Peptides against a protein of PDB entry 5HOI. Designs and how they scored, part 98

Target 1, 351 residues: chain A of PDB entry 5HOI
Amino acid sequence: FRYMPFSPAGTPFGFTDRRYLTMNEVGYVSTVKNSEQYSITVSFFDVGRFREYHFEDLFGYDLCFLNEKGTLFGQSKTGQIQYRPHDSIHSNWTKIIPLQAGERITSVAATPVRVIVGTSLGYFRSFNQFGVPFAVEKTSPIVALTAQNYRVFSVHYSQFHGLSYSLSELGTSSKRYYKRECPLPMSLPNINSDMKKDANLDYYNFNPMGIKSLFFSSYGDPCIFGSDNTLLLLSKWRSPEESKWLPILDSNMEIWKMSGGKETTDIHVWPLALAYDTLNCILVKGKHIWPEFPLPLPSEMEIRMPVFVKSKLLEENKAILNKKNEIGADTEAEEGEEDKEIQIPVSMAAE

## One batch from the design tools (peptide; made by RFdiffusion4, then SolubleMPNN)

Design b1_p14_5_s3 (from b1_p14_5, 7 letters changed)
Fold by OpenDDE base, seed 3:
Structure b1_p14_5_s3 (fold): chain B 351 residues (1-351), chain A 14 residues (1-14)
Amino acid sequence: as target 1 above (351 residues)
Amino acid sequence: DDELYEKIKSKLLK
């Protein structure tokens, strides 16, 4: 296993000179290779609220986190971080995170009030928005971070215990844990099944945990989207005894429903955010599971608990067809059985 | 593929 730099919804270069460093509901950050340098562009979905900006990156930033006030950049090997406010009122700042031999920054997160750095040795470093340090804590190795306001969702990896998560609040005086290194019930990428698609090999080399993104919902619940394309939400996290992970969306099942029951390999959901009851996402077309350039407009997918089984729906539809044939209703010509759209009940179709 | 993509995209809320 290799610790790789993680950014929410970040994409690999693949065979191109460009990739997305991160994307979410605010916008997307791209980087382009220019000889030994990189050109970074910070773009926004709300072009009326924010102005796109770019700069030359001499450091090769491989970590990024975008929020409504600024962008945090990091270099996983050197330990350099840079915060760039979107406005010109606040100054950019740069800092070097001290790294031990073989230690890497694995993830960074930023809110308007906090900056968080996680490392492959489990160093959790917290700062204010101006880069003033609060604390250093040693945890299990950090593989992913996200943050909203004062809350931090961290994903940890142990070779012995697999994935765990923490949910914490970074107050002014102390860190509070709501959850501390609890088991994360997310499936890791299955090398044997997922690598059979050559197009996914580059992605799993880039992101060996298969965590496409993690974010907080609009209600402030931790969300994670794994390699299985299932959105997990941490419900009732304020009540330790009642807290549970909910599979609130199977995006492969929703694509299958919207297709009329056609299996497809060239349509993918790329997660951005959860707003109320809708997954903000990019609907990706093609062999790669990640968005290419140009970025399509975001789409909204209604969240639905995966209560239905494909096989049962197929059996029910077959039983309905057989009953129609027995009743001697004028069989309009059976154009080939293979092309008949599965009647998905309207309550299961996205309206 | 293109037609199926546009069909799915048209069934999304946005």
Scores: peptide ipSAE 0.548, ipTM 0.948, DockQ to the pose 0.687
Fold by OpenDDE base, seed 2:
Order: structure tokens, then sequence, then C-alpha cells
Structure b1_p14_5_s3 (fold): chain B 351 residues (1-351), chain A 14 residues (1-14)
């Protein structure tokens, strides 16, 4: 296993000179290779609230986190981090994170009040928004981070135990754990099955864990979107004994339903955020599972527990068709090729 | 399939 730099919804270069460093509900950060340099652009979905800006990157930032107040950049090998406020009133700041031999920054996160750096050796470093350090903690190796306000969701990897997660709150004086290195019930990419599709190889080389994104919901619940295209939400995390991961959306199943039961390989969901009961996402068209350039407008997909089985829905549709054919023996109505949309029972949207 | 993409996109809330 090789630790790779992770950023939420970041994309590989593939065969291009461009990639997204990160994207979420606020916007998207792109980088373009320009000889020995990079040009970084920070773009926003709400163009009325924010102004797009760009700068030259001489360091080759491979880590990024975007929030409503600024963008955090990191270089995984050198340990350099930079915070750039969106507002010109606040100054940019740069720091070097001390790294041991072979240690890498694996993920960074930033909120309006905290900056977090995680490493391949499990160093968890916390700062305020001005880069003043609070603490250094040793954990299991960190592979992904996200943060909202004072809360941090961290994903850890052990060769012996696989994936684990922590949920913590970074107060002014202390770190509180709600969850500490608990098992994460997320499926890892099946290299042998998925490698038969050349288009996925570049992505798994970029992101070996298959974590497309992680974020907090609008309610402040940790969410993770894996390689299986299932959105997991950590429910009841304030009650340690009642806390559980909920598979709140199978995006492959939702695409399949919306297609009228057609299997497709050229339409993908790319997760941005969870707002209330809707997944903010990019609907990706093409062979690559990630968005290309230009970025499509975000779409909202209603969350739905994956309680339906494709085989049952196909059997029910076949039974409805057989009943229509038994009744329709007397009426030569040229009911045209009405798109045989699988009627999804509406009843499960209310729980 | 471009038609299938636009069909799915039209069924999303936004």
Amino acid sequence: as target 1 above (351 residues)
Amino acid sequence: DDELYEKIKSKLLK
C-alpha cells in the first residue's frame, strides 16, 4: 500500500494537464500544469457571493481543502501548507510542517476556525485559522480528513485492521473524541474486478482507498462516499452505543432507476455535499468516473435508503406488463413507447 | 448516451 495525498472529491490528471484539487458545495479548485509550474484557480458555484481567483503555484500543491472563508493548500512531500482567504482583507499565510523521513501529509482540512494536517505516520496537527498551532497527536496513519466548525472527521488506515474513523471536536484547550479509531464499514476497491475497466485504473492509482469524498452534512453528521458509490452517514454519533453508519443512498441504484432500468457505464455520480435530504453532486457523463473540464453544474439527488432489489423491481414491472397485456387484449390502443419507467413506490421517502 | 444523460439530469431536483 502507498499513502497518496487525499483531498475531498479531488480528481486525477489522467492523460490531461488539468485536474480538480478539490470540490464541494462552495466551489471547485483546479490546477493546470504549466511547464515546471502550476496555475491554480479557485472557482465558486455562487458567483454572486464569491469572486473567482487564480495564482501561480511554484510548489506543486497536491492537497487542497475549500471552505466559505478560504482555501488550504498542501504539498504532501515537502510539508508546505498555505492558507488563502477568499477575502483580500485577510493575509495569506504559509508554514512548513516538519516531516520525518518518508512521512507525507496525506490530508488537510480547514474550517473558518481550524486548520488540520494529517500524515502517513499518524501525526494529527491542529492549528487555528491563522496557522497558530494547538497540538500534535499521534494516531493511526491518517488517509483522509474533513472538518466542519470545530469538528473533525478523520479516516485512518492500518495494514492489520483496515479502515477506521475518528470523530473529534477541537476546542480551544483540548481535543474531545466522540469516536476514536472505530471500524469504518466501507468496502475497499476490488482491484481485480475493477481493473478490467482501464478507465478506473488511473483513479485507483490516484486514490487507492476509493474514497471519492467525505464531508459533514448540513446537520453536522459525518458522511463518506466510497468506490461502491454508496453514501454512508454516521447517525446518532453523540450517543456512543446508538451510533451507526446508514447507507442513505446507493447512487448506482438511483441512476439505474432514473434510466428506466437500463444498465449504464457512462453515467456517474460525483459527490460534493449533503444538504438536508439531498446529495449535491456532479452528474458525470463519459468513461471516467470523475468530472472532466468544463465542470457541469451541480445536481441535487434525493437521498433514499437502498431497500429495493433490482430483481424484485424487474419482476414487479414484468407482472404489471403481464396484467396490462391481459387487460389490453380488447383495446388496440397504440399506447406508444411510453418510457417504461419503473414506478418506484413513493412510500419510503417519508422515513 | 447523451439522451440518457439528459433524461437522468432532468429527473434530478436541480
Scores: peptide ipSAE 0.553, ipTM 0.950, DockQ to the pose 0.762
Fold by OpenDDE base, seed 4:
Structure b1_p14_5_s3 (fold): chain B 351 residues (1-351), chain A 14 residues (1-14)
Amino acid sequence: as target 1 above (351 residues)
Amino acid sequence: DDELYEKIKSKLLK
């Protein structure tokens, strides 16, 4: 297994010279290759609140985290990190993270009050927003990080134990764990099934864990969106015994429902954030599961627990159609059986 | 594909 740099909703270059380093509800960070250097652009969805900016990257930043106050960049191999406030009042700062031989920064996260660096050897490094270090902790190998305020959601990987997660709070004096390296019930990419499509090979080479994104909800619950396109939310994490992962959205099922029951391979959900009861996402068109350039406007998808089975819905819809035909209701018959929109019962749409 | 994309997009909240 090879540890790769992870950023929330980051995209591969593929066959292009450009990619998204990260994207979320605040905006998106893109990088373009220009010979030995990169041009980075930090763009925002709220153009009234923030001004787009760009800079030349001589270091080849492959890690990024965007928040409402600034952007954190990292270089996975060199250990360089840079924080760039969006406000020109605050100075940029750069730091080198000491790395051991073969160690890489695998993920970075930043909030208005904390900077976090995770590594392939499981070094968890915490800083304030000015790059002043708090602590270094040794954990299982870190593959992904996100943070909100003082809270950190970390994903860990072991070849023997698979995926685990931690939920911690980085107070002023100490780190508190709500969850420490607990099993994460997320499916890993099935290389043999998912790699049969050449378009997915580049993505899983870029992101071997298939974690499209992770974030905190507006309520401060950890969320993860895997290769199965299911949004998992960690419910009741304050109560260790009651804490559970909830599959709050199967985006493949929702696309299938919204299509009228058509199987499609060229429409994908790309997760940005969870706000209340809506997944903020990019609806991607094309063979690649990730957004290309230009970035489409974000869409809001209502969260719905997957309680229905496709086969049952198809059987029920077929039974309804057969009953309509038996009653001699006028055949608007000429739309081919494949083009008939599956009527989802209203009860299934309201829950 | 494009028609199906626009159909799905029209059913989203934004």
Scores: peptide ipSAE 0.551, ipTM 0.949, DockQ to the pose 0.729
Fold by OpenDDE base, seed 1:
Structure b1_p14_5_s3 (fold): chain B 351 residues (1-351), chain A 14 residues (1-14)
Amino acid sequence: as target 1 above (351 residues)
Amino acid sequence: DDELYEKIKSKLLK
């Protein structure tokens, strides 16, 4: 196993000179390789609130986190981080994170009030928005981070225990845990099923955990989107005994329903954020499971718990078609190839 | 492929 740098919804280079470092509901950060240099562009979906900007990257930033106030960059091997406010009022700052031999920065996160750095040795480093350090904590190895306001959602990996998660709040004087290294019920990528196409191998070499993204919902609940294309939400996290992971969307099932029950291998959901009851996402067309260039406009997908079984829906539709054919046997009406849409029963949408 | 993509996209909320 190798620790790779993780950024929310980041994409590999593949066979190209360009990739997305990160994307979310605010915008997307791209990098283009030119010889030994990189050109970084920070783009926004709300062009009325924000102006796109670019800069030359001499360090080869491989970590990124975008929020409404600025962009955090990191270099996994050197330990360099840079924060760039979107406004011209606040100055950019750069810092070197001290790394041990073989240690990597594995993830970075930034809010308007906190900067967080996680490493392959499990060093959790916290700063204010000006790069002033608060604390260094030793945890299990960190593989992914996200943050909202003062809250941090961290994913940890152990070779012996698999995936775990923590949920913490970074106050001014102390760190509070709501959850500390609890088991994370997320499936890891299955090499034998998921790697049948060379295009998927490149992605899992880039991201061995298959975590496409992690974010906080608009209500402040931790969310994770894995290689199985299921959105998990941590419900009731304020009550330690009542807290549970909810599978709130199977995006493969939703694509299958929207297709009228056609199996497809060239349409993919790429997660950005969860706002209220909708997954903000990119609908990706093509062989790669990640968006290419140019980036399509974001789409909104309604969240639905995966209660339906494909086999049962196909049997019910066959039974409806057979009944229609038994009643229609006496009229030679050339009813054309109307798209046989799966009727989803309305009654199961109301709980 | 293209027709199926546009069909799915038309069924999304945005």
Scores: peptide ipSAE 0.550, ipTM 0.950, DockQ to the pose 0.798

Design b1_p14_5_s4 (from b1_p14_5, 6 letters changed)
Fold by OpenDDE base, seed 1:
Structure b1_p14_5_s4 (fold): chain B 351 residues (1-351), chain A 14 residues (1-14)
Amino acid sequence: as target 1 above (351 residues)
Amino acid sequence: DDELYEKIKKKLLS
């Protein structure tokens, strides 16, 4: 196993000179390799609120986190981080994170009030938005981070215990834990089934954990989207005894339903954010599970708990079609190509 | 493939 730099919804280079460092509901950050240097572009979905900007990267930033106030960059091997406000009022700042021999920055996160750095040795470093340090804590090895306001969702990895998660709040004087290194019930990538295509092997080498993204919902609940294309939400995290992971969307099942029950291998969901009851995502077309260039416009997918079995839905649809054919045998009505839409049963609203 | 992608994309915009 190798610790790789993680950024939310980041993409590999593949066979190209360009990739997305990160993307979310605010926008997307791209990097283009030119010889030994990189050109970084910070782009936004709301072009009325934000102006696109670019700069030359001499360090080869491989970590990124975008929020509504600025962009955090990091270099996993050197320990360099840079924060760039989107406005011209606040100055950019750069800092070197001290790393031990073989230590890597594995993830970075930034909110308007906090900067967080996680490492392969489990050093959790917190700063304010101006790069002033608060604390250094030693945890299990950190593989992914996200943050919203003062809250941090961290994913940890142990060779002996697998994946765990923490949920913490970074106050001015102290760190509070709501969850501390609890088991994370996320499936890891299956090398034998998933790696039959070279494109999936390239993605596995880029992201061995298969965490496509992690974010907080609009309600402030931790969300994770794994290699199985299932969105997990941490419900009731304020009550330690009641807290549970909910599978709120199987995106492969939703694509299958929307296709009219066709199996597809060239249509993929790439997660950005969860806003209310909709997954903001990129609908990807092609052999790669990640978006290429240019980036398609985001789409919204309604969240639905995966309570249906494909076999049962296919049997129910065959029974409906057979009943229609038995009733229709006496009228030579012109069969217009009516789209054979699967009747999706009314979603039980989650209470 | 292309037609199916555009069909799904239309359903996500509705």
Scores: peptide ipSAE 0.428, ipTM 0.927, DockQ to the pose 0.887
Fold by OpenDDE base, seed 2:
Structure b1_p14_5_s4 (fold): chain B 351 residues (1-351), chain A 14 residues (1-14)
Amino acid sequence: as target 1 above (351 residues)
Amino acid sequence: DDELYEKIKKKLLS
């Protein structure tokens, strides 16, 4: 296994000179290779609230985290980090994170009040928004980070135990754990089945864990979107004994339903955020599971527990068609090609 | 594929 730099919803270069370093509900950060340099652009979905900006990157930033107040950049090998406020009133700051031989920054996160750096050796470093350090903690190797306000969701990897997660709060004086290195019930990418498609190999080499994104919901619940295209939400995390991961959306199932039961290979969901009961996402068209350039407008997908089985829905649709054919023997109604939408029983939207 | 993409995209906006 090789530790790779992770950023939420980051994309590989593939065969291009461009990629997204990160994207979420606020916007998207792109980088373009320009000889020995990179040009970084920070773009926003709310163009009335924020102004797009760009700069030259001489360091080759491979880590990024975007929030409503600024963008954090990191270089996984050198340990350099830079915070750039969106507002010109606040100054940019740069720091070098001390790394041991072979240690890499694997993920970075930033909120308006905290900056977090995680490493391949499990060093968890916390700072305020001005880059003043609070603490250094040794954990299991960190592979992904996200943060909201004072809360941090961290994903850890052990060769023996697989994926684990922590949920912590970074107060002014102390770190509190709500969850500490608990098992994460997320499926890892299946090398043997998925690697038969060249497009999946490029993504696997970029992100071996298959974590497309992780974020906090608008309610402050940790969310993770894996290679299986299932959105997991950590419910009841304030009650240690009641806390559970909920599969709140199977995006492959939702695309299948919306397609009228057609298997599609060229339509993909790319997660941005969870706002209330909707997954903010990019609907991707093409062979690559990630968005290309230009970025499509975000779409909202209603969250739905994956309780339906494709076979049952196909049997029910077949039974409805057979009943329509038994009744329709007497009426030559040219009912046009009304899109044979699988009527999803509305009853499950209310729990 | 294109038509199906636009159809799904339209459903996600409704």
Scores: peptide ipSAE 0.431, ipTM 0.926, DockQ to the pose 0.864
Fold by OpenDDE base, seed 3:
Structure b1_p14_5_s4 (fold): chain B 351 residues (1-351), chain A 14 residues (1-14)
Amino acid sequence: as target 1 above (351 residues)
Amino acid sequence: DDELYEKIKKKLLS
C-alpha cells in the first residue's frame, strides 16, 4: 500500500497534461503541466459571486481544498502549504509543515475559520485561517480530510484494522470528539474486479482507497462516496449510541433505473456535494470514471435508500408483461424483447 | 451511448 495525496473529487492526469486537483459545490481547481511548472486555475460554478483566477505553481501542488472564502494548496512530499483567499482583501500565506523521513501530507482541509493538515504518520495539525497553529495530535494514519466550519471529518487507515473515521470539533481552546477512530463500514476497491478495466487501474494508482469524495451535507452530516459508488451519510452523530452510517444513494442503481434497466459501462456519477436531499454531481460520459475537460455542468441526483433489488424488479416487470399477454389485449407488434425499456413504476421512481 | 447519456442528463435536470 502507498499513501497517496487525497483531495475531494480530485482526478488523475491519465494520459493528459491536465487534471482537477479538487471539485465541490463551490467550484473546481485544475492544474496543467507546463514543462517543469504547473499552471493552476480556480474556477467557480457561481460566476456572479466569484471571479476565476489563475497562478503559476512552482512547487507542484498535489493537494487542494476549496471553500467559499479561499483555496488551500499542499505539496505532499515537501510539506509546503499555501492558502489563497478568493478576494484580494486578505493576503495569501505559505507555510512549511515539518515532515519526518518518509512522512507525507496525505490530505488537507480548510474552512473560513480552520486549516487542517493530515499526514501518513497520523499527525493531525490544526491552524486558524491565517496559518496560526493550535495543536498537533498523533492519530492513526490519515488518508482523507474534510471540514465544515469548526467540524472535521477524518478518515484513517491501519494495515491491521482497515478504515476508521473520526468526527471532531476544533473549538478555540480544545478539540472535542464526537467519534474517535470508529470503524468505517466502507468497502475498499477490489483489485481483481475493478482492475479488469484499464481505466480503473490508473484511478486506483492515483487513489488506492477508492474514496472519490468526502464532504459535509448542508445539514452538517459527514458523507463519503467510495469506489462502490454508494453515498454513505453518518446519521445522528450527536447521539453516540444512535449514530449510524446510512447508504442513502446507490448511484449505479439510479443510473440503471434512469436508463430503463439498461446496463451501461460508459456513464458514471462523480460526487461534488450533498445539498438537502440531492447529490450534486458530475454525470461523466466515457471510459474514465472521472470527469475530463471541459467539465460538464453539475447535475442533481435525488437521494434514495437502496431498497430495490434489480432481480426482483425484473421479475415483477416480467410478471406484468406475461399478465398483459394473457389478457389478450392487442399489444401492437413485438418489436424485439431485448430493447423493451423496463418500466420502473413511477412510485418506485418517485420514492 | 450518447443518446442514453443525454436521456439520463435530461432526467436529472427535470
Scores: peptide ipSAE 0.432, ipTM 0.927, DockQ to the pose 0.768
Fold by OpenDDE base, seed 4:
Structure b1_p14_5_s4 (fold): chain B 351 residues (1-351), chain A 14 residues (1-14)
Amino acid sequence: as target 1 above (351 residues)
Amino acid sequence: DDELYEKIKKKLLS
């Protein structure tokens, strides 16, 4: 297994010279290869609140985290990190993270009050927003990080134990754990089934864990969106015994429903954030599961627990169609059976 | 594909 740099909703280069380093509800960060350097652009969805900016990257930043106050960049191999406030009043700062031989920064996160660096050896490094260090902790190898305010959601990987997660709070005096390296019930990418398409192999090489994104909801619940396109939310995490992962959205099922029951391979959900009861996402068109350039406008997808089975819905719709035909309702028979939109019962849409 | 994409996109904007 090879640890790769992870950023929330980051995309591969593929066959192009450009990619998204990260994207979320605030905006998107892109990088373009230009010979030995990169041009980075930080773009925002709220163009009234923020001004787009760009800079030349001589270091080849492959890690990024965007928040409402600034952008954190990292270089996985050199250990360089840079924080760039969006406000020109605050200065940029750069730091080198000490790395051991073969150690890589695997993920970075930043909030208005904390900067977090995770490594392939499981070093968890915390800083304030000015790059002043708080602590270094040794954990299991970190593969992904996100943070909101003082809270950190970390994903860990072990070859023996698979995926685990931690939920911690980085107070002023100490780190508190709500969850420490607990099993994460997320499916890993299936190399044998999913890699039959060359486009999926490129994505797997970029992101071997298949974690498309992770974030905190607007309510401060940890969320993860895996290769199975299911949004998992950690419910009741304040109560250790009651805490559970909820599959709150199967985006493949929702696309299938919205298509009228057509199987499609060229429409994909790319997660940005969870706000209240809606997944903010990019609806991707094409063979690649990730957004290309230009970035489409974000869409909102209502969260719905996957309680329905496709086969049952198909059988029920077939039974309804057969009953309509028996009643002699002149439903114009000319639309081919494949083009008939599956009527989802209204009761299934309202729960 | 394009029509289906626009149909789904329209449903997500409603």
Scores: peptide ipSAE 0.433, ipTM 0.927, DockQ to the pose 0.824

